# Designs tried in a protein design run: peptides against a protein of PDB entry 9IZ0. Part 106

Target 1, 345 residues: chain A of PDB entry 9IZ0
Amino acid sequence: ITCLGSNGHTYKQLVKGGNDDLRQDAVMEQVFEQVNGFLRSYRKTSQRNLSMRTYKVIPLALKTGVIEWVQDTIPLGEYLDSAHKVYHPKEWSLSTCRKLIAEKQMEDLETRLKVYDLVCRHYRPVFRHFFLESYADPVQWFTTQTNYARSTAVASVLGHVLGLGDRHGQNILIDKTSGEVIHIDLGIAFEQGKKLPVPECVPFRLTRDVVDGMGITGVEGVFRRCMEFTLETLRREEDSLLSVLEVLRYDPLFSWLISPLRRMKKQKMQLENFNQPESGNITTDASRDPKIQRNNVSGESEAERAILKVRQKLSSTLSVEASVGELIRIAQDPSYLALMFCGWS

## One batch from the design tools (peptide; made by RFdiffusion4, then SolubleMPNN)

Design b2_p14_6_s3 (from b2_p14_6, 8 letters changed)
Fold by OpenDDE base, seed 1:
Structure b2_p14_6_s3 (fold): chain B 345 residues (1-345), chain A 14 residues (1-14)
Amino acid sequence: as target 1 above (345 residues)
Amino acid sequence: EERAKELLLRKLEE
């Protein structure tokens, strides 16, 4: 829809209806705005204009709302699929890579690592070309690539601390003007991604293409330093951040658990992307409702556990540098990436 | 915020 603002400007908005709880997105965007306040308050983060890019979410009903249309953006996964066809036309298709990883999902780690390595050799990184093609001016190129590395660093720390899940290439937008990342579809938080049919094992998305976009320094340049400054800021503001999360504990509209419907939808999307219709009569005997023992873990007990995990992630037991170093290591570890739905790009 | 919600709800009911 297009709305006319009281200022006379027209705003494009996405009306999302059906199955996605936009209240989760709206709450996470409010948390990001508070964190952006902390990042502005500290010299090391403020001097670098470190922020989580936000978008306006207006929940209208339980399953309906309006999302701000972020202009001049592209989904990372859409860019990567298109660019890979241009730069590596002799390499494997994204569909071939997905199929091979899927066919081996039930195999041991050693087999999955071999398939992941094979896929990586036949699907090389291309995301550096986003910056090289889009910005003919060297100053604009350098500025935009720097903004990308900075925004990715902030999003990586926040994604880890808040336990953001479902961080696939369609849920990460790239701003074509600034090079900043915009995270969308925030309905999987507080490590609920580990409860998906394919569990999320990485703290944030730091795949080969995400790193390729950082340029020749990769993670060892702007990215690592901006992660360190962001984590240092969040550790200083631990009590303020926890106080914001405690308000959400009492929000009856906030779900600390992944919706069973959302879990089923993600499961179907994972299965349907693998079932090209061979016309076999798989009678989906829909009758086995697994009695998921609703362990009546009160929503309060899950909130308390989530807040405790946030506190643990902000612990000063390790230095900022050591903590960031370990996060970067885990996020790039093939033993975790090989277990992901799309860990190669 | 609430006033924008009310205006949008009214426009979705039309």
Scores: peptide ipSAE 0.000, ipTM 0.321, DockQ to the pose 0.025
Fold by OpenDDE base, seed 5:
Structure b2_p14_6_s3 (fold): chain B 345 residues (1-345), chain A 14 residues (1-14)
Amino acid sequence: as target 1 above (345 residues)
Amino acid sequence: EERAKELLLRKLEE
């Protein structure tokens, strides 16, 4: 919808209705705003303007709300598919690559690694071209690529700590003006991505194209250092962050578990993205809600487990550098990436 | 294209 504001400006808004719990998105955005407060208070992060990009979510009812339309953005996956056709017209199509990975989804790790390596040789990264195409001025190019690496670093640490899932290319927007990443559809958090039909086994999205967008240094430089400063800030503010999450423990509206309906919807979207060419509004019709009696006692135990897992991820047992080094290693490891859903690569 | 994929899949199953 387009709303006319009291200031005479028109605002595009996405009205989302149906099985998506927009309350989870709104809560995650509130957590991100608190984390942005911590990042602003700490010298190492504030000097770099480190923040998680947020968007406004207004839940109107249990399953309906208004989402801010983020202007001047493109989904990462949409850009990558378009750019790959331009820069590598002799390589395999994304649909081909997805098909090959999926045909071997039930096979052993060795077979899946061979297929993943084969796909990687026939589908090369292109995301560096986003910055080269969009910014003719070298200073703007460098600034936007730096903003991208910084924003991706914050999102990677925070996504790992909060256990954000479903980080496919359509759920990551690129701001065409700043180069910053905007994470959307935050409905899979606290490691609930491990409960998907294809379990998520990486801490965050660090695919070859995500790295290619960082330029010649890849992960080595702005990205790694900004991850370190972000993790150092979150470790410092552990008690403050956990206190924010404890408020959510007592929110009867917050769902610490992926709903069976959301799991089924994600499974259908995973299967439908196999068979449909990228056409048109999936108006998911509001199928009848089975009143699953949420046993409140099970929700509290899941919240406690989630908070404990956040605390464990903020542990100072390893240095910040060692922790970030291991996260970057795992997020790029072919043995983990080859196990991901075919739409992840 | 499809034949090359099928040949590659067969070579990965050997």
Scores: peptide ipSAE 0.000, ipTM 0.303, DockQ to the pose 0.030
Fold by OpenDDE base, seed 2:
Structure b2_p14_6_s3 (fold): chain B 345 residues (1-345), chain A 14 residues (1-14)
Amino acid sequence: as target 1 above (345 residues)
Amino acid sequence: EERAKELLLRKLEE
């Protein structure tokens, strides 16, 4: 849809219908705006303009809503698939890599690690080329790569703390103007990604291509330091952040659990992506929701458990540096990445 | 905001 604003500007908007509860996305965007307030309040984060990039979500009904169309963006996965064909035309296709990982998904960890290593040798990182292609001016190139590393660091800390799941390459947009990342489809939060058919075992997406976009220093320098400053800010604002999440505990429409229908839809999409080339049309089949009587008693207990996990992740038992170091280690560990649907890219 | 929601809902039901 295109809307004419009262300012005379035309705004593109994405209408989303079907089984995606846009209210969860809207609530997570509100949490990100509060966190952005905390990041602006502290000198170490404010001086670097650290923020989670947000977009406007207007839920209209249980299954319909309007999402702001983020201009000048590309999905990370779309760029990577195109760039791998250009820079490594003799390497394996994304579909070949996915097939080999899928054929071994029921095998032991040793077999899965061998297949993951084999895929990684035949599908090399290319995301550094995004910055080299898009920015001819050396100052603009360095600025946008720095903005990417900063934005990815904020999203990584916040994504870990809030337990954001479903962080595949189509749910991460790259802003072509700033180099910043924009996370979309926020309907899997508070570690509900661990309940998917392929459990999410990493704290955030830090695959080889995500690291390649950071330039020659990789995770060292800008990314690590910005993770540290972000985590330091969130630890200082723990009570403020928990108070924001407690408001959600009493929202009768907020779901702390992944819906069985959303889990089944993600399972089908994972299975269908093995057999068809990525036609990026998310067909939202509007199947009739059976009125699952949500036992209210289970929702409050799951909210309390989610808030407790957030508090545990903000614990000062380890230094900020030690906590960030461990998160970076786990997010890059082949023993976890080999278990994921697309851990090589 | 509410009036924009209502106008958008009507356009989604046509």
Scores: peptide ipSAE 0.000, ipTM 0.333, DockQ to the pose 0.027
Fold by OpenDDE base, seed 4:
Structure b2_p14_6_s3 (fold): chain B 345 residues (1-345), chain A 14 residues (1-14)
Amino acid sequence: as target 1 above (345 residues)
Amino acid sequence: EERAKELLLRKLEE
């Protein structure tokens, strides 16, 4: 829909109707706005204009809401799929790569590493071309690439600390004007991504294409330094951040657990990527409701564990540099990436 | 494409 604002400007808005709980997104956007307050208050982050890009989410009902249409954006995964076809037309298709990773999903780590390496050799990074194509002016190119690396660094630290899951290429938008990343679909948080059928085992998305967009310095330039400054800010504001999360503990509208519906939707999307329909009448009797052992883990004990895990991630036991170094290492480690869902690459 | 995949899968099973 298009709405006329009180300022006389027209705003495009996405009306989302369905099973998605937009309240989770709205709450996470409020947490990001608070974190943006901390980033503005701290000299090292404010001097770099570090922020998590936010968008407006207005829940209208239990399953319906209005989302701000982020203008001039493209999903990272949409750009990458298009760019790979242009720049590497002789390489494997994304569907080919996903199928190979999926087919070996139940195999051992060694087999999955071999398949991941193979896919990587036949599907090379292209995201550097986003900046080269979009910005003919060298100053604009440098500015937008810098903004990309900065925004990705903030999102990576914050995504790790808050345990944001489901960070696939369709849930990360690129602002074509600023180069900044916008994270969407925030309904998997507080490490609930580890409860997916294929567990998420990386702290944030730092795939080869995400790194390729940072240019020749990769992670060792603006990205690493901005991660360090962001983590330093969050460690300083630990009590403030935990206080914000404690308010959410008492919010009856906030769910600390992954919705069973979201889990089932992700499970179906995973299974549909396995089942190219060979025409066989497999009457899979879908009637076996997996007895979700309702472990009577009270919602309170899940909130407490989530907050404790945030506190642990903000621990000053390791230096900021050591902590960021380890996060960057893990996020790029083939031993972790090869274990991810086939749609992660 | 498919036949190259099948040959590569076989080489990963060897």
Scores: peptide ipSAE 0.000, ipTM 0.340, DockQ to the pose 0.030

Design b2_p14_6_s4 (from b2_p14_6, 8 letters changed)
Fold by OpenDDE base, seed 5:
Structure b2_p14_6_s4 (fold): chain B 345 residues (1-345), chain A 14 residues (1-14)
Amino acid sequence: as target 1 above (345 residues)
Amino acid sequence: EERAEERLKRLLEL
């Protein structure tokens, strides 16, 4: 919808109706705003303007709400598919690569690694071209690539700590003006991605194209250092962050569990969004959810388990550098990436 | 396309 503001400007708004828990998105955005407060208060993060990009979510009812339309953005996956056709027209199509990974999804790790490596040889990274195409001025190019690496670092740490799932290329927007990443559809959090039919095994999205966008240094330099500063800030503010999450434990409206039907629907919608040619309007038909009587006692126990996992991820048992080093290693490890859903690579 | 799929099936049957 388009709304006329009291200032005379028109604002595009996405009305989402259906089984998507816009309350989970709104809550995660509130957590991000609190974390952005911590990042602004700490010298090492404030000096770098580190923040999680947020968007406004207004829940109107239990299953309906208004989402801010983020202007001047493109989904990472949409850019990558288009750019790959331009820069590597002799390589395999994304559909071919996804088909090959999907055909071997039920096979052993060794077979899945062989297929993943083969796909990687026939589908090379292109995301560096986003910055080269969009910015003719070297200062703008460097600034936007730096903003990308910084925002990706913040999102990677927060994504790991909060256990964000469903981080496929359509749920990550790139701001064409700043180069910053914007994470959307936050309906899989607190490691519920591990409960998908294809479990998510990586802490955050650090695919070859995500790294290629960081330029010649890749993960080394801006990205790694910004992850370290972000994690250092979150460890310092652990009690404050846990207090914010503890408020959600007592929210009877917050769903710590993804329903089996919602898990299946998200994965089916991922497959369908990958198989549809470019023709507009995601009309999500509201299939009637059976009223699962949520025993309040089960929600509280899941919230407690989620908060405990957040605390464990903020543990100072390892240095910030060692923790970030291990997260970067796991997120790039072919043995984990080859196990991911075919739409992940 | 089809010839690349058949060649790949043969490489993955090894």
Scores: peptide ipSAE 0.000, ipTM 0.307, DockQ to the pose 0.030
Fold by OpenDDE base, seed 1:
Structure b2_p14_6_s4 (fold): chain B 345 residues (1-345), chain A 14 residues (1-14)
Amino acid sequence: as target 1 above (345 residues)
Amino acid sequence: EERAEERLKRLLEL
């Protein structure tokens, strides 16, 4: 929809009708705005204009709301699929890569690593070309690539600390003007991604294409340093961040758990990607409701566990540099990326 | 199951 604002400007807005709880997105955006306050108050982060890019979410009902249309953006996954076809037309299709990884999903780690390596050799990174194509001026190129590395660093730290899940290339927008990343569909937080049928095992998305966009220095330039400054800021503001999360503990509209409906929907998406139709009459006997033992873990006990995990991630037991170094290592580890639905790009 | 893109498109067509 397009709305006329009280200021006489027209705003394009996204009306989301469906099974997604926009209240989760709205709450996470509120947390990001508070964190952006901390980043603005700290010299090392403020001097670099470090922020999590936010968008406006207005929940209208339990499953309906309005989302701000972020102008001049593209999903990372959409850009990468198009760019791979242009720059590597002789390499494997994204569908071929997905099929091969899926076919080996139930195999051992050694087999999955071999398939992941094979896919990586036949589907090379291209995200550097986003910046090279979009910016003819060297200063604009350098500025936008720097903004990308900075925004990705902030999002990586926040994604780890808040346990953001579902960070696939369609849930990460790239701003074509600034080069900044915008994370969308925030309905999986506080490590609920580990409860997905394909468990998320990386702290944030740091795939080969995500790194390729950082340019020649990769993670060892602006990205690492901006992760360190962001984590240093969040450790300083730990009590303030935890106080924001404690307010959400008592919000009856906030779900600390992945909804059974979202879990089932993601399970079917994974299964439908396995079932290209060989014409075999599988009568879907829809009658096996698995007795999901509702461990009646009160929503309060899950909130408490989530907040405790946030506190543990902000622990000063390791230096900022050591903590960031370990996060970057884990996020790039093939033993984790080979277990992901799309860990190669 | 509707890909995030098709879902985004349906959301954009509303």
Scores: peptide ipSAE 0.000, ipTM 0.319, DockQ to the pose 0.078; fails the geometry check
Fold by OpenDDE base, seed 3:
Structure b2_p14_6_s4 (fold): chain B 345 residues (1-345), chain A 14 residues (1-14)
Amino acid sequence: as target 1 above (345 residues)
Amino acid sequence: EERAEERLKRLLEL
């Protein structure tokens, strides 16, 4: 839909209907706006303009809403597939890599690590080229790469703390103007991604291409430092953040559990993506909603467990530097990346 | 509820 605003500007908006509960996305965007308030209040984060990029979500009904169309963006996965064909035309296709990983999904960790290493040798990172292609001016190149590393660091800390799942390359947009990341489809939170048929085993997406976009310093530059400042801010605002999440415990519209329908949709998409790597836009017209009697009792117990996990992740038992170091280590560990649907890119 | 959803569907199809 294109809407004419009261300011005379036309706004392209995505209308989502049928099977997606946009209330989850809208609530997560509200949490990010509160966190952005905390990041603006502290000198170390404010001086770096650290923020989670947000987008407008207006839920209209249980399965219908309007999403802001984020202009001048590209999905990370779309860019990476295109760029890999250009820069490494003699390497394996994304479809070949996906097939080999899928064929070994039920094998032991040692076999899966061997296949992951083999795929990595035949599918090299390319995301550095996004910045080299898009920005001919060295100052713009440096600024946008820095903005990418900063925004990825904020999103990585928030992704870990809030247990954001389903962070595949189509759920991460890159802003072509700023280099910042925009996370979309936020309806898997509080570690519910671990309940997917292909479980999410990493705290956030830090694959080889995500790191390649940070340039020559990789994770040891702006990224690590901005993760540290973000985590330091969230630890200071622990009570404020937990108070925001406690309001959601009593929100009858929020679901601390992945809905059976969303689980089934994600299950189907994971299985279909293993068999058909090129099917863009599955409009699954799944007629017939079984009346989901929300077992409110199970939701409250999951909300309490989720808040306790957030508190545990904000614990000062380890230094900020040690905690960030461990998160970066785990997020890059081949033993976890080899278990993912697409851990090599 | 159902009448508001149908009215909203019609407003979004325009």
Scores: peptide ipSAE 0.000, ipTM 0.262, DockQ to the pose 0.030
Fold by OpenDDE base, seed 4:
Structure b2_p14_6_s4 (fold): chain B 345 residues (1-345), chain A 14 residues (1-14)
Amino acid sequence: as target 1 above (345 residues)
Amino acid sequence: EERAEERLKRLLEL
């Protein structure tokens, strides 16, 4: 829809109807705005204009809402799929890479690592081209690449601390004007991504293409330093952040658990990305209701566990530099990326 | 030219 603002400007808005609970997105955006307050208050982060890019979410009903249309954006995964076809037309298709990783999903780690390495050799990084194509002016190029590395660093720390899941290339938008990342579909938080059919094993998305967008320094420079400053800010504001999350503990509208519907939708989307329609009548006997082991863990106990995990991630037991170093290492580790649905790009 | 995809299918079936 298109709305006329009280300022006389016309705004595009996305109306979502269906099974997506936009209340989780709205709550996570409120948490990001609070964190942006902390980042503005701290000298090391404010001097760099570090922020999580936010978007407006207005839940209208349990399954319907209006989302701000983020203008001048592209999904990272859409850009990467298009760019790989242009720059590496002789390499494997994204569908081929996905198929090979899925065919070996139930195999041992050694087999999965071999397939991941093989996919990586036939699907090379291209995200550096986003900046080279989009910005003819060297100052604009450098500024946008810097903004990308900064925003990715903030999103990576926040994504880790809040346990944001579902960080695939379609849920990460790139702002074509600023180079900043915008995270969307925030309904998998507090490590609920580990409960997905393909568990998320990385703290945040730091795939080869995500790194390629940082330019010649990769993770070593703006990205690492901005992660350090962001984590230092969040550690200083631990009590403030935990107090914000405790308010959500008492919000009857907030779900600390992944909904069975979202889990099933994710499972279906994973399966549909593997089924090219070969015309064959497979009567899917849809009658095996997976026995939901309702572990009668009260919603209060899951909220308490989530808050405890946030506190643990903010622990000062390791230096900021050591903690960031370990997070970057894990996020780039082939042994984790080979386990992911799309760890190669 | 056998697509790199078909050649790989044979290499993973070995």
Scores: peptide ipSAE 0.000, ipTM 0.339, DockQ to the pose 0.029

